# Peptides against a protein of PDB entry 9GMZ: the designs that were tried, part 263

Target 1, 343 residues: chain A of PDB entry 9GMZ
Amino acid sequence: TGFPLELLTRPATERLAYFENYTVAHPRLKEVYEILMRTIAEPAGASFIFVYGASGVGKTTLRLRVEQKLTELALPKLESDRARVPVVGIEAIAPESRYFNWKEYYTRALITLEEPLIDHKFDYGVRGISRDNFGKINVESKVVAPALRRALENALIHRHPDVFFVDEAQHFGKVASGYKLQDQLDCLKSLANMTGILHCLLGTYELLTFRNLSGQLSRRSVDIHFRRYCADSPEDVQAFKSVLLTFQQHLPLAETPNLVDHWEYFYERTLGCIGTLKDWLKRVLSDALDREATTITLKDLQKRALSVAQCQKMFKEIQEGERQLSETEADVQNLRSALGLGA

## One batch from the design tools (peptide; made by RFdiffusion4, then SolubleMPNN)

Design b2_p25_7_s1 (from b2_p25_7, 17 letters changed)
Fold by OpenDDE base, seed 5:
Structure b2_p25_7_s1 (fold): chain B 343 residues (1-343), chain A 25 residues (1-25)
Amino acid sequence: as target 1 above (343 residues)
Amino acid sequence: DYLARLAAELEARFDEELERGFPVV
């Protein structure tokens, strides 16, 4: 079953929004979703979850679907506990400066946690944090990062989310010259420990550097690898073609484009990353809707494709991440063998 | 709102696809 045919009579903005909101439940997303939901329900003393994978693999889509499901599951309890927030999710911004801005991070986390629609208002006890007439949090420029941290700790304790998501978490790795990435991790550890809130960091393979820096993190972290589809696996190629088949049925156009016949070209320009594929198709759909086109052609695809140079750069970053993981898996096998545990 | 209805339908569909699986070629 494809898109609702009524969309063909709707404005271009609504047709685009439909495709933006559509999510394919592809095998790798399903696997990671199930592991993540289970880990949030039963953290077993973990304070951190690390979700790592290629840029454009679909980590933000995973986060949004988990946030939605946790909210849905919490609704019956939220009627009785109006102070509770089931989940909080933020994206770590790449600072314009070379250094991660903790003040901005805490401010964004507070704004997200204290949505205006929450009936039960919390007083942070911090001068320069206020609510406007609409209940929106305002943070004055004079408020310092330690005060914002205390406000966030108190808010997290009071709202008691099941998980705190940080997307694009590799941006914590952007430390000043002379500062250690360990100091950033210790700040996050302290926040998780002080609040008792499970933190989930989603990001690129640069998150592997976070894992390796602290043997103490390893005891209190769960690792989830969100893999891309690989062209050397027949099963992965079939899954990737099936994703193309599904997307072509969900493009709200009068004539269904044949994306599957071009699967090699889609693979070449996405590296098996479904988020990259979806973003490419969104751009092409937008162009088609602007032209009132009945379908999408190969020429339309080529106009919005990533360049070969972009793909080569992305592929090199993926290969380095996959190599580091393969070495870690080999080290585990070597450790097991050395312990006299069978392979 | 039409978009809110479509969003809710797509959410339900995602949950169904998680259980049943997505279309395979």
Scores: peptide ipSAE 0.409, ipTM 0.906, DockQ to the pose 0.809
Fold by OpenDDE base, seed 1:
Structure b2_p25_7_s1 (fold): chain B 343 residues (1-343), chain A 25 residues (1-25)
Amino acid sequence: as target 1 above (343 residues)
Amino acid sequence: DYLARLAAELEARFDEELERGFPVV
C-alpha cells in the first residue's frame, strides 16, 4: 500500500502532482463527506448547509471530493439533460472595502455556471453579457449588480445544479456593520429561494457569527462541524498518527521517511488540521525533489514548518471557535432543562 | 465536449480510499 513505484523514474513535477492529488480518507473527512452527501441528496426542505471548522482542517478538499462524486453520479443523466450542470463551486473573495462586492460574486458565479463546452447556450436577456470565440462568458464593466443577479437566477434555474458551493464563505461576514451582514444573508436567502437551489457555505468559525444573525435561516439550514483532531483524545491522536503513516507511504521518494515518530512535532505545527499537514508536506516534498533527495529529514520539515507565533495565533482562533460551539451546545442543554425536557 | 471533459477530470482515487478503509497505526 503506497505510491506507484514507477513514479520514482518520473519527473519531479509528476511526483509532486501525484502527492498534491492524493487524498487521505481520514475519519473526520469521511464522516463529514457522508453527512454532506446525504444532506445534498435529501435536504428535507433546507435551503442552506453550513460547513464550518478551523482554517486548514480540509474544507476545500471536502468540497472538491463532493463535487467529483456529484459529477460522477450525474454523468448518466447529463447525456439526456444537456442543459444541466451537476454542481457549482466558487470561492468567496475577501472584500477590499467595507462592502462585499456582489457584482464580482455574481460575475464569478455566472462564469462558473456557463461552461464554454456546454451545448445549450441560452441568452440571458442582459445587455453586456456575451460569449467570446471560445464560448466563455464575458461580462462588460457597465453591467450592474441587479442585472447580474437576474442573469445568475436564470442560469441557476436553467442549469439546475444539485448544490451551489461557496468556499471561504466567512468573507460574507467581513463587512463593517451587523445590518449589512444581515442584508448579505437576506440576499443569499433570496437567491436560494428564487432558484430552488441548495446552497452550501464552507468557512472558518467566523461563519458562526454569520449563521447566528438570522433566526429564519436556522430553520432552513443544516449545520456540519468539521472538527480537527484533538491531542486530549486518544482516538484522535491515533487517527492523526494513522494520517502520518498514510502520507509517508504516499510520498514518492526512494526511501520512505518516518513521519510517525515525529507525530508530536507535526501536531504542534498543524494543530490537528490535516489540510495544514498536507500543505506542509507538499512544500517539503517540493524542496526534496528539487535537491534530488532520497528522503525527507527533520531538518527539511523544520525549514518549512509554520512558526510557533503563527501556530499560537491559529490556535487562539480555533479555541475561540470551539468555545462558541461548546457554549451553544450548553445553551441548548440549559434550554431543554428549563423546558422540563430531559437532557 | 462538456461530458468528455467531466469524465476526464474524474479521478476515482478518493472512492478507492473510502473503500480500502483507513489504515490504523
Scores: peptide ipSAE 0.259, ipTM 0.841, DockQ to the pose 0.336
Fold by OpenDDE base, seed 2:
Structure b2_p25_7_s1 (fold): chain B 343 residues (1-343), chain A 25 residues (1-25)
Amino acid sequence: as target 1 above (343 residues)
Amino acid sequence: DYLARLAAELEARFDEELERGFPVV
C-alpha cells in the first residue's frame, strides 16, 4: 500500500498534486464523516448541523469528502432532475469591516449554486442578476442584500441541495458593537426555514458561542465535535502514529521517510490536528521535490514546522474550546442531578 | 488526464479505507 510508483517518473507538480489530493481516512475523520452523512440523509427535523473543532483538525477536508460523496450518490437523480444541485459549499469570509458582509455572502452562495454547467436558466426574480454567455452569474453592484437573499432563497428552493455547507462559519460571530450575534443566527435560521434546506456550519470552537446564545437553535441543531488526537490517550497516540505511517507511504519520494519515529515532534507541532500535519508535510514535500531530493529529513521538517509560539497560541485556543465543551457536559450533569436523574 | 485518473483512484481508496480501515502501526 502506498503511492503509485510511476509517480517517481512524473513531474514534481503531479507528485505534489497526488499528495494534496490524498486523504487519510483516520478514525476521527471517519467518525464525523459517518455522523455527518447520516444526519444529512435523515435530518429528523434539524435545520442546522454544527461541526466544530480546532483550526487545522480537518473540517475543510471533511466538507470536501462529504460534498464529493453526496455528488456521487446524487448522479442517478441529477440525470432526471437537471435543476437539482446535490450540495453547495461556501467559505464564509472574514469581513474587512466590523460587520459581516451579507451581500458578499449571498453573492458567493449564488455564484456557487449556479455553476456554468447548470443548463437550466433560473430567473432569480431580481434585477441586476444575470448570466453571461458562459452561464456565469454576474451580480451588479446596485443589487442590495435583501434582494440577493430573495434570489438565494429562490435558488436554494429550485436547486434543492441536500445540504448547504458554510465553512469558517465563526466569521458570522464578527458582529459590530451593538448588533447581537443572535440577529445573525436568526437570519441564518430564517434562511434555512424559508428554503427547507439543511445548513451545515463548520468552524472553530468560536461556533460554541452560537450554540449557547440560541436555546431554540439547540432543539433544531445537531452538534458534531471534530476532536483532535490527544497525547494523554493511548488510542489517540496510536491513531496519530498510524496517520504518520500512512502519510510516509503516500509521500511520492524514492526513499520512504520514517515519520513514525518522530511522532512526538509531529505531535508537538500539530497538537494532534491532521490538517496541520498534512499542510506541513505538503510544504516539506514541495521543498524536497524542488531539490530533487530522494527523501525527507528531520532538518527538512524543522525548516517548515510551526514555531513554538504559534503552537502555544493554537493550544490556548484549543484548551479554551475544550473547556467550554467540558462546562457544557458538567451543566448537563448538574441538570440531570437537579432533575433527580442519576449522574 | 493523468491527474483526473489519480484523483478518482484516491477517491476510491478513501472509500475503501472508510470501509476497511487504514494502516495501523
Scores: peptide ipSAE 0.440, ipTM 0.918, DockQ to the pose 0.806
Fold by OpenDDE base, seed 3:
Structure b2_p25_7_s1 (fold): chain B 343 residues (1-343), chain A 25 residues (1-25)
Amino acid sequence: as target 1 above (343 residues)
Amino acid sequence: DYLARLAAELEARFDEELERGFPVV
């Protein structure tokens, strides 16, 4: 079933918002969603979940759908436990400086965890942290990173979320000259251990460096590879075409565009990344709605496509990440074989 | 709100699509 036909009589803003909020339950998203939900429910002593994959594969969409589901499942408990937050999700920010800003990270985490709607306010035990009249957290400029960390530890313990999400987590890899990436990982590990809260780091294939640097994190982590669709797999091509079919049915236009017939062009300009595809279609839909167009054309698609140079750069980054994973899998198999464990 | 209703319908549809499976071309 496509979009609600009543949308054709609604403002362009509502039509665009429908498509923005629509999520295709495509096979790779479903697989990763089910693994992630199961791992959050039964972490089996894991302190970390690593979700890695190409930029634009749909990691943020995965996070948002898991956050929604965890919130829904928690609603009956939240009526009785007004101190609880079911889930917290932040995005790690790329530092303007060459160094990851821990002070900003802890501040954002506190602000996100301490939503204004939480009835049960507590004291963080840190001078210079307060709430305004709207319940929003205010952090004075004088508050130092170690104090913000303690406040976050106390808040996470008190609010006891089922998981703490960090999107774009590859930004933790941006360390100062002379600092070790290991120290950043030890800091995250310590936060997870001190709070008892499961951390889920979502990011690009640069997160593989985190896995490889800490054998101690590896023992307490679950790894989830969010794969793109590959053109050399008939099953992946079929899934990608099915995504295009579904999107064309959910574009709130008077005439259904034929996206499936252009699947190769869509694949060329998205590299099998469904997030990149959705963002492209969103831009094209916005342009079509602004023109009061009845449909979208190949020319409309071409105007908003990523350049070949952008696709080539993205593809090199993907290939390097996929290569590193394949090497790691081979190394694990070689180690198992050397231990007399069957492959 | 109409948009809030549509958002809830889309969430429910996503859950249904997860259960029933993805439409194949």
Scores: peptide ipSAE 0.390, ipTM 0.899, DockQ to the pose 0.834

Design b2_p25_7_s2 (from b2_p25_7, 16 letters changed)
Fold by OpenDDE base, seed 4:
Structure b2_p25_7_s2 (fold): chain B 343 residues (1-343), chain A 25 residues (1-25)
Amino acid sequence: as target 1 above (343 residues)
Amino acid sequence: SRMAELAARLRAEFDRELEEGFEVV
């Protein structure tokens, strides 16, 4: 299936928006999506899900698709329970300071949880939290982090989402000198325990450091590795080429570009990360639409590619993350062997 | 809106691709 041909007669903004909203159901995304949906449906006493993988692998896309599906599945129940929110998802902000801003986190979580479409006014029991006439939450600057936490706990209990998503969750690991990363974990654990809401933290391989610090979280967490496609795997190369084939069919251009013939160059500049690939193609599509071009050329691709230096940096970060996971797998095998469980 | 309809169609296409798979090279 390709893009709707009617898009060729539409404004550049609509053509670009089509491609932005398009998502390839590629094998790794499907795998992680199915695991995540199953884990949300049957958490089996888990309080946390950790989704980790390379920057640009597609974690935000995964989150958004799961949020959409959970919302769709909840619609019949939401008609009867107008207080319920099926899912809440936020992005953790990189702290400008050397410490994570919990006040900002709680504020963003409250704002997201309390979308305007919720007719039922909830009293958070906190002075300085109000809703405007459009249902948007306003948090006064005087409201302190402990009060915002209580408001969020009460809101999460009342709205009872099936999951609370935190994207870019590696930013919880950014702690000032003298603070323990453990205290951040204990804070999140306490929030999950007090609310009874399943938390899903999505992030880079830096989340592994965060996950490994709490043996208590490990007992109540599910891990999901969102892998990139690896060039040393023939199956992964075929999947990556198939993604390129699908993207070339969904670029709303008069002439279908041949992306597949350039698969090695796409792999070199994306490291097998489909989010990085999509963002690259989006930039190139935008440039092509601005020029009223009929197709995309290799020269257009080269103009918007990540630099070799950027790719080398990203690859080092990936290799370190993949190494840490491989060590963990080896540790499991060693533990099994030491327990007298066969390999 | 036309954009909301297009977004809904793309979500349905994604759900279909999850079930049926996507085109393989």
Scores: peptide ipSAE 0.390, ipTM 0.898, DockQ to the pose 0.753
Fold by OpenDDE base, seed 3:
Structure b2_p25_7_s2 (fold): chain B 343 residues (1-343), chain A 25 residues (1-25)
Amino acid sequence: as target 1 above (343 residues)
Amino acid sequence: SRMAELAARLRAEFDRELEEGFEVV
């Protein structure tokens, strides 16, 4: 199995686009995908799904694959219900300011939810929200955040997606001085409750802070840990090597590079995060295609690798997140023991 | 478009790999 050999005669842009769109169904992605799909199908009164894991573990890839599958499964129903959108996915933006910009969030959510492909006109009930001649939403600068929220609530109710995805959701944790992180969570809860739409927040281990702040969220949330591969696990090392094997077969180059022999170096510079690995290989592939190279060398890999200092920083952030999870598991066991439920 | 067809093939391959698994070293 490998890339279509016909790609070798195609433009560099098409070869790169192939690899960009290729996704390895690696064990951790499969596990999280299956849990997420089941939870979306049967939320059992959950209002939130939290997907947390290391930066570059592949959360965006997971989101995109779930969005694609939900869209595919919804196609037969979309013919009869032209107002319905099966799924909506946005990325939360890191505020330049000290606080999360809800106005920008609501605007982006509306723009994404109401893409030009939706022929069904909807009245947002808010002055200063219109569609241009291309069907794109235009939001006038005078429209305030509460009005945008109401417009989004109405749009979510009308379009009724099976899930609302928010990637990089740790950015909701950026609160202005004097505000509480709880207020941001209450805002999100209110949006989910008012719309009846399941929200899936994907982000770093900073999302764990959201779990602990609200005993009401814990009752209405499903948690999914998207783990990295660990070098101290033989099974994880084998899975990581197998991902390298698959990627080397799917690099649209005349000569298959041997990535597997360099697995330790790949692990050192990705920390077992497959998204980081894919992004690295994309950069190296782009450079190789620009040079019309037949293969990728270790020197080509080294040119595009993350620095040791970057990896050390990322590893500390991962270790802190993994530690917090382990402590939480221990706290649950301690609580069970204290309740007389046994270990 | 060729890109849409390629994207559809890659989605089908991903769905197959989810069911059958991916190649193991």
Scores: peptide ipSAE 0.387, ipTM 0.894, DockQ to the pose 0.788
Fold by OpenDDE base, seed 1:
Structure b2_p25_7_s2 (fold): chain B 343 residues (1-343), chain A 25 residues (1-25)
Amino acid sequence: as target 1 above (343 residues)
Amino acid sequence: SRMAELAARLRAEFDRELEEGFEVV
């Protein structure tokens, strides 16, 4: 099934918004979605879920779809428990300084957890936290990080979400020393333990460095690898071509472009990352709509493609992450062999 | 809102694709 043909008579903004909000349930997304949903439903004493994969693989799309589904499933219970929030999701900001800004993190988490749609007002017990006339939280500049932490702990306990999502979680690792990275990890561990709330950290392969710092977290964490499509796998190539076919059918243009015939060029410039592919197609669609074009051409694609130099840099970062995972798998096999457990 | 209806439709299409699968080449 393609896009609704009625979109061809709609404004360019509505046509673009259709494609922006469209999501293909491609095999890797489906697999990770099912694992993540199952793990949230039955955490089995886990305090953390780590979702890692290449930049542009689709982690934010995964988070947003899980947040939507958890909200939908919670609706019947929210009628009886007006204090409950089913899910909370934030994006970690890259620190401008050498130190992660915990004050900003706690402030954003509180603002997200206490959105205006929540009828039940909670007293945070902290001076300098208030709600405006629209129900939006205001945090005064004088409120210190330890007070914001206590407010967040109390809010998480009271709202009791099934999961707390942190997207771009590799930004916790952008600290000048390994000790400071451990302190960040211990801080998150303490927050999860004090609240009893499951935390899901989504990030790039840089998140692996963070995961490996604490043997105690490894015992209470579930790992989910969101893989890209690999050109050396015939099944992955077929899945990638099928994603191109589906996007081709969902571009709200008068003439359906042939994306599948250019699959190698799409693969070269996305490295098998569907998020990168979708963002590229959004830029090309926006340009086509601005020109009132009936279709998109190879020249339109080339104009908005990542450069070869950008792709080479991204590919090196992916290869390093995939190598670290393969070494970890080999280390497990070596450990089993050394323990006299058959491979 | 037309945008809210479109977003709801696209969520339902995603849920359907999760159950039935997506189109294969």
Scores: peptide ipSAE 0.390, ipTM 0.897, DockQ to the pose 0.798
Fold by OpenDDE base, seed 2:
Structure b2_p25_7_s2 (fold): chain B 343 residues (1-343), chain A 25 residues (1-25)
Amino acid sequence: as target 1 above (343 residues)
Amino acid sequence: SRMAELAARLRAEFDRELEEGFEVV
C-alpha cells in the first residue's frame, strides 16, 4: 500500500494535495470515530457530545471525516429532502474582547448552514438577513445577536442536521468569570434544546472546565477523550511507529524515507499527536517538492521541527489536561467507595 | 476533476482502513 506512483510525474501541487488529503486511520482516530458516529446515530437523549484532547491530536481531522461520512450516508435522503443539511461544522473563534462574540458565532453558523448550493430559499424571519444572487447569506450589521439566534434556531430546525459541530470550542471558555462561562453553556444548551439538534463541541482539555461547571450537562452529554499516543505504553509506541510507516509509504517521493527508524525523534517533537506529525511532514514534503528532492532526510525534518521550548509548553498543557481527567477518575472511585460499591 | 477523483479515492482508502485496519510494524 502507498501513494499512486503516477503522482511522481504530477506537479508538486498535486503531490502535496495528495498528502494533505490523505488520512491514516490510526487506532485512536478509529476508536473516537466509531464512538462519535455511533453517538450521532443514537444520541439516547444526549444534547451534547464533548470531544477533548491535546492540540494537534487530530480533532479537526476527526470532524472532517465524520462530516464526510454523514454527508455520504445522507445522500439518498438529500435527494428526497432538498431542505435537509446532513451536518454543519464551524470553528469557534477566539474573541478579541473579554466576551464571546455570539453575533459572529451565529453569523458564521448561518453562513455555513446555508451554503449557496441550497436551492430552497429559507425565510429566516429576520430583517437584514438576505441572500445575494449567488445564494450567499448576507447579514446586515444592524442585525442583533438575539435576532441571529432566532434565525439560526429556525435554520437548524428547517435543515435538521444530524449534528452541529463546533471546533475549537474551548474559546467559549475565554471569559473573565466562571459565572459568565455558565451563562454561555446555558445559552448553548438552550440552542440545542430549542432546535433538537445534537451539538458536538471539539476542543482542548480546557473543555473540561465546562464539564466541571455544569452538573446538569453531565446528564445530557457524552464525553469522548481523544488521547495522544503515550511512550510509556508499548501498544501506543507500536501504533505510533505504524503511523510513521504508513506516512512514509504515502509521501509522494521517488525514494521512500525511513521515518520509523527516527520514531523517538518524531515522538519527542509531536508528543504522540498525529495531527502535529502530519503538519510537520506536510511542511517537510513541501520543502522537498520545491527542491525537486527524491527523498526526505533527517536534516530536512530538523529544519521544520517544533522547537524544544514549544514541545515543553505543549507537554505542560497536555499534562494538566491528563491530570484533570485522572482526578475525575479518582473522584468516581472515591464516590463508588463511599457508596459501598467496590473499586 | 482529478482532485475530486483523488479525494474520493482517499475517502475510500480511509473507509477501507477503518474496516480492515492499517499496516502494523
Scores: peptide ipSAE 0.395, ipTM 0.898, DockQ to the pose 0.759

